# Ledger of designs, part 43: peptides against a protein of PDB entry 3EFO

Target 1, 262 residues: chain A of PDB entry 3EFO
Amino acid sequence: SQLADLYKSCETDALINFFAKSAFKAVLHQPLKVIREILVNQTAHMLACYRKNCASPSAASQLILPDSMKVLPVYMNCLLKNCVLLSRPEISTDERAYQRQLVMTMGVADSQLFFYPQLLPIHTLDVKSTMLPAAVRCSESRLSEEGIFLLANGLHMFLWLGVSSPPELIQGIFNVPSFAHINTDMTLLPEVGNPYSQQLRMIMGIIQQKRPYSMKLTIVKQREQPEMVFRQFLVEDKGLYGGSSYVDFLCCVHKEICQLLN

## One batch from the design tools (peptide; aimed at target 1 H254)

Design b2_p16_5_s2 (made by RFdiffusion4, then SolubleMPNN; from b2_p16_5, 5 letters changed)
Fold by OpenDDE base, seed 2:
Structure b2_p16_5_s2 (fold): chain B 262 residues (1-262), chain A 16 residues (1-16)
Amino acid sequence: as target 1 above (262 residues)
Amino acid sequence: MQELIEEIDKITSSLP
């Protein structure tokens, strides 16, 4: 059917770009609560329409997502948890305005990365490989106290260090003897010059490549106060300010779809 | 992302 073809051609990355820009434009003339509700409703209606008209026969209560939109709820949840759409006093108007303007100018690839960051296990680097390590899920469950992770969303870059990070890697990256000696105020990695340091710098360079903005590097130690900021970028998890996990959001969308179809 | 998609498939299949 024509509708089926439409859903097949509609990519999640393009949709999230559209919804983000639409929502962020609406911030200027609509309450944030209303905008969030509209986004949820639009998501539910779109998926309900697919379930009704395009999906294969199945249980009426089963959530069925088109292949091209499998991760749409995840991205939509990320959008809903973005500071631009949050009514929290802890978030300054300047920060909202800044991020809003940035997203309004983002292409599809940029917004995709922005809403779902890359999280790379740096502690698993093969210094002889020219390939990036495989990204892991943006969730606390994928972090390790023994690990070092690089997170990037096109605007920010975080180097997260577990409390039990290998001393040899700490020495290799920072040229200090232990986790406690790492200076988190630095915005640049030192030029240590060993293979591991060079590999990490190469990876950071690759990530920075083709991005319109220079990403600021933030060093984050596990269990220190700045880690709370970092955790906000673990977008699959519950948000710091009451935002849902992606699973919770899936359940929410499912319920809304069921209500629309019944 | 593939792992995420697979997990979503699992979750959506298990939802009531």
Scores: peptide ipSAE 0.490, ipTM 0.921, DockQ to the pose 0.793
OpenDDE base, seeds 1, 3, 4, 5: peptide ipSAE 0.452, 0.497, 0.476, 0.458; ipTM 0.913, 0.923, 0.919, 0.914; seeds 3, 4 fail the geometry check

Design b2_p16_5_s3 (made by RFdiffusion4, then SolubleMPNN; from b2_p16_5, 5 letters changed)
Fold by OpenDDE base, seed 2:
Structure b2_p16_5_s3 (fold): chain B 262 residues (1-262), chain A 16 residues (1-16)
Amino acid sequence: as target 1 above (262 residues)
Amino acid sequence: MDELIEEIDQITSSLP
């Protein structure tokens, strides 16, 4: 059917770009609570329509997502938890305004990365490889106290260090003897000049090359206060200040769809 | 993303 074809052609990255821009434009005219509700309703209605008209026969209550939109709820949840829509107290009005304006100018690829960051296990780097390490899920469950991770969303770059991160890697990256000696006030990595440092810098460069904006680097030590900011970029997890996990959001969307179909 | 999609498939199939 024509409707089925439409859903097949609807890519999540394009949809989230559209919804983000629509929502961020609406911030100027509508309360944030209303905007969030509209986004949830739009998501539920869209998926309910698919379930009703396009999905293959299955249990009436089963959540069925079109292939091209399977991750839409994840991205939508990311959008809903964005500082522009949540008004988190740790984020200044200027920062919210800045991010809003940036998103309004983002292409599909940029917004995709913005809402779902890349999280790279840097501690697994092969210094002889030209390949980027495989990204892991943006969840605390994928972090390790023994690990070092790089998170990038096109605007910010975080280097997160576990409390038990290998001293040799710390020495390699920062030229300091231990975790305790790492200065988190730095916004640039030192040029240590060893293969590991060079590889990390290369990776950071590759990530930066595809982005229109220069990403600010923030060094984050596990269990220090700034880690709380970093954790907000672990977008699959339950957030602070009322943000849901993606699983919780899926359940919420499912419930709304069921209500619409009844 | 493939892992995420697989997990979503598992979750959606298990929802009542």
Scores: peptide ipSAE 0.496, ipTM 0.921, DockQ to the pose 0.765
OpenDDE base, seeds 1, 3, 4, 5: peptide ipSAE 0.468, 0.485, 0.486, 0.468; ipTM 0.915, 0.919, 0.919, 0.915; seed 3 fails the geometry check

Design b2_p16_5_s4 (made by RFdiffusion4, then SolubleMPNN; from b2_p16_5, 5 letters changed)
Fold by OpenDDE base, seed 2:
Structure b2_p16_5_s4 (fold): chain B 262 residues (1-262), chain A 16 residues (1-16)
Amino acid sequence: as target 1 above (262 residues)
Amino acid sequence: MDELIEEIDKITSSLP
């Protein structure tokens, strides 16, 4: 059917770009609570329509997502948890305005990365490989106290270090003997000159390529205060300010769809 | 993303 074809052609990255820009434009004219509700409703309605008209026969209550939109709820949840749509006193007006304007100018690829960052296990680097390490899920569950991770969303870059990260890697990256000696005030990695350092710098360079903005680097040590900021970019998890995990959001969307179909 | 999609498939199939 024509409708089925439409859903097949609807890519999540394009949809989230559209919804983000629409919502961020609406911030100027509507209360944030209303905007969030509209986004949830639009998501539920879209998926309910698919379930009703396009999905294959299955249990009536089963959540069925079109292939091209399977991760839409994840991205939508990320959008809902974005600072632009949050009414929190901890978030400055300037920060909201800044991010809003940035997203309004983002293409589909940029917004995709912005809402769902890349999280790379740097501690697994093969210094002889030209390949980027495989990204892991943006969740605390994928972090390791023994690991070092690079997170990038097109605007920010974080280098997260576990409390038990290997001293040899710390030495290789920072030229210091231990985790305790790492200076988190630095915004640039030292040019240590060993293969590991060079590989990491290469990876950072690749990530920076084709991005319209230069990403600021923040060094984050596990269990220090700045880690709380970093955790906000673990977008699959429950947010610090009451935002849901992606699983919780899926359940929420499912419930809304069921209500619409009843 | 493939792993995420797989997990979503599992979750959606298990929802009541």
Scores: peptide ipSAE 0.436, ipTM 0.907, DockQ to the pose 0.789
OpenDDE base, seeds 1, 3, 4, 5: peptide ipSAE 0.384, 0.431, 0.414, 0.378; ipTM 0.892, 0.906, 0.902, 0.890; seeds 3, 4 fail the geometry check

Design b2_p16_6 (made by RFdiffusion4)
Pose (drawn by RFdiffusion4):
Structure b2_p16_6 (pose): chain A 259 residues (1-239, 243-262), chain P 16 residues (1-16)
Amino acid sequence: SQLADLYKSCETDALINFFAKSAFKAVLHQPLKVIREILVNQTAHMLACYRKNCASPSAASQLILPDSMKVLPVYMNCLLKNCVLLSRPEISTDERAYQRQLVMTMGVADSQLFFYPQLLPIHTLDVKSTMLPAAVRCSESRLSEEGIFLLANGLHMFLWLGVSSPPELIQGIFNVPSFAHINTDMTLLPEVGNPYSQQLRMIMGIIQQKRPYSMKLTIVKQREQPEMVFRQFLVEDKGGSSYVDFLCCVHKEICQLLN
Amino acid sequence: LEELEEDIDEVAASLP
């Protein structure tokens, strides 16, 4: 009968999986704007209830989120930015209908990765003694002109290359000497390499391991290349609203529920 | 994730 126990026991990934499927089923029944509104208001409602009933007294300038829901807003914003609940500019209806379908079948492990892609820094990789590098936030702010990154959501795998990308790596991987020497349209498996091209292939394998679909590798050269598609998977950035924007929005309506 | 939780705490602490 205590609300504190309800919240202390929640799982964001499980909640996100439900909201996603619930919203994606509703796409075939209601205006998308109506679906998005329900999602945002339900999010503000859950948090406002915690604020007025469980949270110890705190200043109004603060937004209080339970531990169980620390990253719920970030993921909810990712759902709202997703092309299924978004619109016309680019992204075919065939792409939307397809992604809407893929999510309807997903388990928790799949939906977590689908809505928050995994961004791995590759240029800072520890040679032959690896075990998959630490992940980095899904934002352009964590990309470096000197860096090479791996981004995966379970369906797509992007190998991002910065402009001042170390030629030493571009050689040990693409077997070509320089950055401008790589052609994106040749997105096939590169072998050779002794320390790196192997250590990279190793992590591309470990990533695919538990994943049902074999991912489509897409190489992205930084400055004005296909990168426009890649930017979509940096879900923390604006690209809908940014993660901070959405947080700023939820607080407004949580306050609107004046308490 | 820890970095993101800290960032959310900082952003949540200063919303007017």

Design b2_p16_6_s1 (made by RFdiffusion4, then SolubleMPNN; from b2_p16_6, 7 letters changed)
Fold by OpenDDE base, seed 2:
Structure b2_p16_6_s1 (fold): chain B 262 residues (1-262), chain A 16 residues (1-16)
Amino acid sequence: as target 1 above (262 residues)
Amino acid sequence: MDELIEEIDRIASSLP
């Protein structure tokens, strides 16, 4: 059917770009609460329509998502948890305005990365490989106290270090003897010149390529105060300011769909 | 993303 074809052609990355820009434009004219409700409703309605008209026969209450939109709820949840749509006093007006304007100019690829960052296990680097390490899920569950991770969303870059990260890697990256000696005030990695350092710098360079903005690097040590900021970019998890995990949001969307279909 | 998609499939199939 024509409708089925439409859903097949609807890519999540394009949809989230559209919804983000629409919502961020609406911020100027509508209350944030209303905007969030509209986004949830639009998501539920879209998926309910698919379930009703396009999905294969299945249990009436089963959540059925089109292939091209399976991760839409994840991205939508990320959008809903974005500072632009949050009514929190901790978030400055300037920060909201800044991010709003940035997203309004983003292409599909940019917004995709912005809402769902890359999280790379740097501690697993093969210095002889030209391949980027495989990205892991943006969740605390994928971090390790023994690990070092690079997170990038097109605007920010974080280098997160576990409290038990290998001293040899710390030495390789920072030229200091231990975790305690790492200076988190630095915004640039030292040019240590060993293969590991060079590989990491190369990876950072690759990530920076084709991005319209130069990403600021923030060094984050596990269990220090700045880690709380970093955790906000673990977008699959529950947010600090009451935002839901992606699983919770899936359940929410499912419930709304069921209500629409009843 | 493939792992995420697979997990979503699992979750979706398990929801009442």
Scores: peptide ipSAE 0.526, ipTM 0.932, DockQ to the pose 0.813
OpenDDE base, seeds 1, 3, 4, 5: peptide ipSAE 0.501, 0.518, 0.514, 0.503; ipTM 0.927, 0.931, 0.930, 0.927; seed 3 fails the geometry check

Design b2_p16_6_s2 (made by RFdiffusion4, then SolubleMPNN; from b2_p16_6, 7 letters changed)
Fold by OpenDDE base, seed 2:
Structure b2_p16_6_s2 (fold): chain B 262 residues (1-262), chain A 16 residues (1-16)
Amino acid sequence: as target 1 above (262 residues)
Amino acid sequence: MDELIEEIDKIASSLP
């Protein structure tokens, strides 16, 4: 059917790009609360339509998502938690304006990365491998006190270090003897010259490649105050400013869909 | 992303 074909062709990355730009344009003319409500409603309506007209017969209350849109709620939740759509006083007008403008110019690939960052376990690097480490879920549950992680969203790059990060890796990356000696004010990694350092720099280079913006590097120590900023990019988790986890949002969307189908 | 999709499938199937 025409509808079935439509949903097959609708990919989440394209949709989130569209929704983001639409919402960010609307910020200039509509209250943020209204915009957020519209986004949720649009998501629910679209998925309800699929459930009603395209999905295979199943329990009426069952959440059924098109294959190409399974992660749409996740991305939508990320969009809803973006600073542009938040009216928190902690967020400066300039920051909102800046991010809004950036997203308005992003292509599909850029916005996808922006809303769902790459989180790479750097501590697992094979210095002999030419491949990037497999990204992990953007959640605190995937972090380890013994781990070192690189987070990138196309605009920012964070190197997060657990409090129990291996000293040998710290030495390899920063040329300092311990976690305590790491200077978080640096925006560039030192050129230590060992294989691990070289590999990390290579990875960072690959991530930076083909991105329209030069990502600023921020070094983040676990349990230090700047980590709070980093945690905002763990987009699957509950947001700092009251945003829901992706699971909570899924439940919310499900309820809305059910209401629409009743 | 594959893991996320799998988890979403699991969650979706378990929602009341």
Scores: peptide ipSAE 0.499, ipTM 0.926, DockQ to the pose 0.793
OpenDDE base, seeds 1, 3, 4, 5: peptide ipSAE 0.465, 0.485, 0.480, 0.468; ipTM 0.919, 0.923, 0.923, 0.919; seeds 1, 4 fail the geometry check

Design b2_p16_6_s3 (made by RFdiffusion4, then SolubleMPNN; from b2_p16_6, 7 letters changed)
Fold by OpenDDE base, seed 2:
Structure b2_p16_6_s3 (fold): chain B 262 residues (1-262), chain A 16 residues (1-16)
Amino acid sequence: as target 1 above (262 residues)
Amino acid sequence: MEELIKEIDEIASNLP
């Protein structure tokens, strides 16, 4: 059917770009609560329409997502948890305005990365490989106290260090003897010159490639106060300010769809 | 993303 073809062609990355820009434009003339509700409703209606008109026969209560929109709820949840759409006093108007303007100018690839960051296990680097390490899920469950992770969303770059990060890697990256000696105020990695350091710098360079903005590097130690900021970018998890996990949001969307179809 | 998609499929299949 024509509708089936439409859903086949509708990619999540394009949708999230559209919804983000639409929502961020609406911030100027609608309450944030209303905008969030509209986004949820639009998501539910779109998926309900698919379930009703395009999906193969299945149990009425089953959540069915088009292949091209499997991760749409995840991205939508990320959008809903973005500071631009949050009514929190801790978030300054300047920060909202800044991120709003940035997203309004983002292409599809940029917004995709922005809403779902890359999280790379740096501690697993093969210094002889020219390939990026495989990204892991943006969740605390994928972090390790023994690990070092690089997170990038096109605007920010975080180097997260577990409290039990290997001393040899710490020495290799920072040229300091231990985790405690790492200076988190630095915004650039030192030129240590060993293979591991060079590989990490290469990876950072690759990530920075083709991005319209230079990503600021923030070094984050596990269990220190700045880690709270980092955790906000673990977008699959429950948000710091009461936002849902992606699983919770899936359940929410499912319930809304069921209500629409019943 | 493939792992995420797989998990979503699993969750979707098990939702009440």
Scores: peptide ipSAE 0.547, ipTM 0.938, DockQ to the pose 0.787
OpenDDE base, seeds 1, 3, 4, 5: peptide ipSAE 0.532, 0.534, 0.537, 0.518; ipTM 0.934, 0.935, 0.935, 0.931; seeds 3, 5 fail the geometry check

Design b2_p16_6_s4 (made by RFdiffusion4, then SolubleMPNN; from b2_p16_6, 8 letters changed)
Fold by OpenDDE base, seed 2:
Structure b2_p16_6_s4 (fold): chain B 262 residues (1-262), chain A 16 residues (1-16)
Amino acid sequence: as target 1 above (262 residues)
Amino acid sequence: MDELIAEIDKIASSLP
């Protein structure tokens, strides 16, 4: 059917770009609460339409998503938790304005990375490999106290270090003997010159390629105050200011779809 | 992303 073909052609990355820009434009003339409600409703309506008209026969209560939009709820939840759409007093108007303007200028590839960052386990790097390590899920559950992770969203780059990260890697990256000696005020990695350091710098370079902005590097130690800022980029998890996990959001969307169809 | 999709499928199938 024509409708089925339409859903096949709809990609999540394009949709989230559209929804983000639409919502961020609306911020100027609509209450944030209303905007959030509209986004949820639009998501539910779109998916309800698919369930009703395109999905194979199944239990009416089942959540069925088009293949091309399987992760749409995840991205939508990320959008809903973005500071631009939050009315929390902890978020300054300047920060909202800044991020709003950035996203308004983003292409599809940019917004995709922005809303769902890359999280790379660099503690597992093979210094002989030219390939980027496989990204892990953007969740705290994928972090380890023994690990070192690089997170990038096109605007920011974070190097997160577990409290029990290997001293040899710390030495390799920072040229200091231990976790405690790492200076988190630095925004540049030292040029240590060993293979591991070189490989990490290469990876960072690759990530920076084809991005419109130079990503600021922030060094983050586990359990220190700056980690709270880092955690907001673990977009699958519950948000800092009461935002839902992606699982909770899926349940929410499912309930709304059921209400629309029943 | 493939893992996430698989998990979503699992969750979706388990929702009441």
Scores: peptide ipSAE 0.510, ipTM 0.929, DockQ to the pose 0.779
OpenDDE base, seeds 1, 3, 4, 5: peptide ipSAE 0.478, 0.502, 0.496, 0.482; ipTM 0.922, 0.927, 0.926, 0.922; seeds 1, 3, 4, 5 fail the geometry check

Design b2_p16_7 (made by RFdiffusion4)
Pose (drawn by RFdiffusion4):
Structure b2_p16_7 (pose): chain A 259 residues (1-239, 243-262), chain P 16 residues (1-16)
Amino acid sequence: SQLADLYKSCETDALINFFAKSAFKAVLHQPLKVIREILVNQTAHMLACYRKNCASPSAASQLILPDSMKVLPVYMNCLLKNCVLLSRPEISTDERAYQRQLVMTMGVADSQLFFYPQLLPIHTLDVKSTMLPAAVRCSESRLSEEGIFLLANGLHMFLWLGVSSPPELIQGIFNVPSFAHINTDMTLLPEVGNPYSQQLRMIMGIIQQKRPYSMKLTIVKQREQPEMVFRQFLVEDKGGSSYVDFLCCVHKEICQLLN
Amino acid sequence: SYYEELADENMDFFFS
């Protein structure tokens, strides 16, 4: 009968999986604007209830989120930015209908990765003694002109290359000497390489391991290339609203529920 | 500024 126990026991990934499927089923029944509004308001409602009933007294300038829901807003914003709940500019209806379908079948492990892609820094890789590098936030702010990154959501895998990308690596991987020497349209498996092109292939394997679909590798050269597609998967950035924007929005309506 | 700090704290919690 205590609300504190309800919240202390929640799982964001499980909640995100439900909201996603619930919203994606509703796409075939209600205006998308109506669906998004329900999602945002339900999110503000859950947090406002915690604030007025469980949270110890705190200043109004603060937005209080339970531990169980620490990253719920970030993921909810990712759902709202997703092309299924978004619109016309680019992204075919065939792409929307397809993604809408893929999510309807997903388990928790799949939906977690789908809505928050995994961004791995590759240029800072420890040679032959690896075990998959630490992940980095899904934002451009964590990309470096000197860096090479791996981004995966379970369906797509992007190998991102910065402009001042170390030629040493571009050689040990693409077998070519320089950055401008790589052609994106040749997105096939590169072998050779002794320390790195192997260590990279190692992690591309470990990533695919538990994943049902074999991911489509897409190489992205930084500055003005196909990168426009890649930017979509940096879900923390604006690209809908940014993570911070959404957070700013939820607090407004949580306050509107004046308490 | 508060929202940026809160956002960072939430992500630090996630990456912990």

Design b2_p16_7_s1 (made by RFdiffusion4, then SolubleMPNN; from b2_p16_7, 8 letters changed)
Fold by OpenDDE base, seed 4:
Structure b2_p16_7_s1 (fold): chain B 262 residues (1-262), chain A 16 residues (1-16)
Amino acid sequence: as target 1 above (262 residues)
Amino acid sequence: SQFEKLLDEMLDYYFS
């Protein structure tokens, strides 16, 4: 059908950009709770509409999503957990205003990365490869105490180090003998000059070159206080200041879709 | 899960 074709042609990244800007504009006129409800409802309604009018007959309990929007829920959840849409006293008005303005000016590609960061397991780097390491899902479950991960969302860049990260990699990146010697106050990596360091710097450069904003580097040690900030960017996990995990959100959306179809 | 696979595909699409 024409409608089915329309759904197939939709781009999730464009949709999330639209929803983000719409929601952030609405913040000026509507309570946050209402905005969040609208976003969830709109998501559910769109997907329910597809299920009802476009999908092949199947069990009503099955979640059927248009191919182009199958990952919409994860992005929508990320949007819902953005500080602009969270009514928490821990979040300053200035921070909300700042992020609101940033997103309002973001293009499709920028907002996509902003809401769902790129998380790279750089401890698995092949120094002889010119390819970027494959990104992993933004969840604590994908981290390892033995790993080193680079996270970037277009505005911030984090280098997360597990407590048991390989000393040889620490030496390679920071030119220090151990995890304990890493200075987390640094915003720049030293130019050590070994292949691993060079590869990491190259990767960071590539990531930065694709973004219109200069990303500040934050070095994060596992189990230190600043890690809490880093964990806020693990968007598939439950948010510190509210907001569902991806799994919980998906279940919520699914239930709402089912309700709409009943 | 099927959704995990979808996200993996998304990661490949956007970040490769």
Scores: peptide ipSAE 0.068, ipTM 0.746, DockQ to the pose 0.230
OpenDDE base, seeds 1, 2, 3, 5: peptide ipSAE 0.028, 0.023, 0.021, 0.029; ipTM 0.683, 0.623, 0.603, 0.668

Design b2_p16_7_s2 (made by RFdiffusion4, then SolubleMPNN; from b2_p16_7, 10 letters changed)
Fold by OpenDDE base, seed 3:
Structure b2_p16_7_s2 (fold): chain B 262 residues (1-262), chain A 16 residues (1-16)
Amino acid sequence: as target 1 above (262 residues)
Amino acid sequence: DLFEKLLEEMLDYYFS
């Protein structure tokens, strides 16, 4: 069907960019609550519509999604959790305005990374490989106290260090003897010159490549105050400013879909 | 790829 063809041709990255810009434009003349409701409803309607009109016959309890739409909910939740769509006093007006403007001028390729950061387990690096480590889901559950993670969203870059991160890696990256000796005020990694350091720098370089903005590096120690900022980018978790976890969002959307299909 | 598979698994859990 013509409708099915539309869904098959759907590009999630373009949709997220569109929804983001539409929502961020709407904040100027519509209440945030309304905008959030619209986004949730649109998500549910899109999925329900596909199920009803495009999906092959299957069990009524199953919602079959095309590959391009399977990742839509997670990005929609990330959009909903963005500070522009959250009215919390902890978020300054300037920050909202800044991020709004950024997204309004952001390209399709950049918006996905912006809303869902890349989180890389740096502690698993193979210094003999030129391949980037496989990204993990942006959730605290995927972090490890023994791990070191690099997070990038196209605008910011964080190097998160667990309290029990290997001293060998700490020394390899920072040339200091222990976690406690790491200076979190630095914005550049020292050129230690060992293979691990070089590999990390290479990875950071690759991530920075093809990005329109220079990502400032922030070193984050677990359980220190700046970690709170870092945790804001763990977008699948419950938001600090009232946004739902991805699990909660999925439950909400599922409920909406069921209601629409009744 | 792997990331999408993880998301798919979660989606299937909640939507199936």
Scores: peptide ipSAE 0.024, ipTM 0.646, DockQ to the pose 0.131
OpenDDE base, seeds 1, 2, 4, 5: peptide ipSAE 0.023, 0.023, 0.022, 0.024; ipTM 0.635, 0.602, 0.624, 0.650

Design b2_p16_7_s3 (made by RFdiffusion4, then SolubleMPNN; from b2_p16_7, 7 letters changed)
Fold by OpenDDE base, seed 2:
Structure b2_p16_7_s3 (fold): chain B 262 residues (1-262), chain A 16 residues (1-16)
Amino acid sequence: as target 1 above (262 residues)
Amino acid sequence: SSFEELLDEMLDYYFS
């Protein structure tokens, strides 16, 4: 049922919030290595426990995720990849402190979106529909040079444009003839007034209404310098400053689970 | 993969 699904999702979201805050608190008095190990171990233990006590017998090669924790691994990987838990010289102390404080004050819903952004294929919008397009996984593999995507994590909003994005959509959104004419210094979309523009603005409004913070809009052109920042929010990919891809993380967790079950 | 499809469904649920 929809209600059951809601409870399951909420439970996972609550866990992520708890783990995040616990880890971010622990950063002040424990080595990052230890914190990361604890998070991985906890993830593995929870999943192993489920498989042992709740799941039907299955092949060891298969990772079985309980309904209530289906998204737990992906969130945990995102947490592990957060700059607060990374000791890299490229990340300033101020940035770590800022991110830590942000998360420490986040509610369950906010932290969920923060760790795993919403990535929407805007180029697929049906102007006749009031429904949001289905989000896609936060990976470069889900992007298209011919596409336009909106990414939001509750704090930042990015409008990413592929180098081959449709001129008609560019015209519809920006009122310019082509990709090259888009001004990425803009933080607000122009009031073009066509149905596509209106729908996009509506979507952005809906996303913003659910968040306590005003999200700054950044327009990102594919292959331009600011895209690097955008790519950091593709959390399933390998991080620039460390952290594994989600696939690699799953392999790691799976291995740990197998060890626990032996 | 089936797992990816599952995650896509979950993402749709979370963000719809």
Scores: peptide ipSAE 0.025, ipTM 0.654, DockQ to the pose 0.277
OpenDDE base, seeds 1, 3, 4, 5: peptide ipSAE 0.021, 0.022, 0.029, 0.022; ipTM 0.614, 0.647, 0.633, 0.588; seeds 3, 4, 5 fail the geometry check

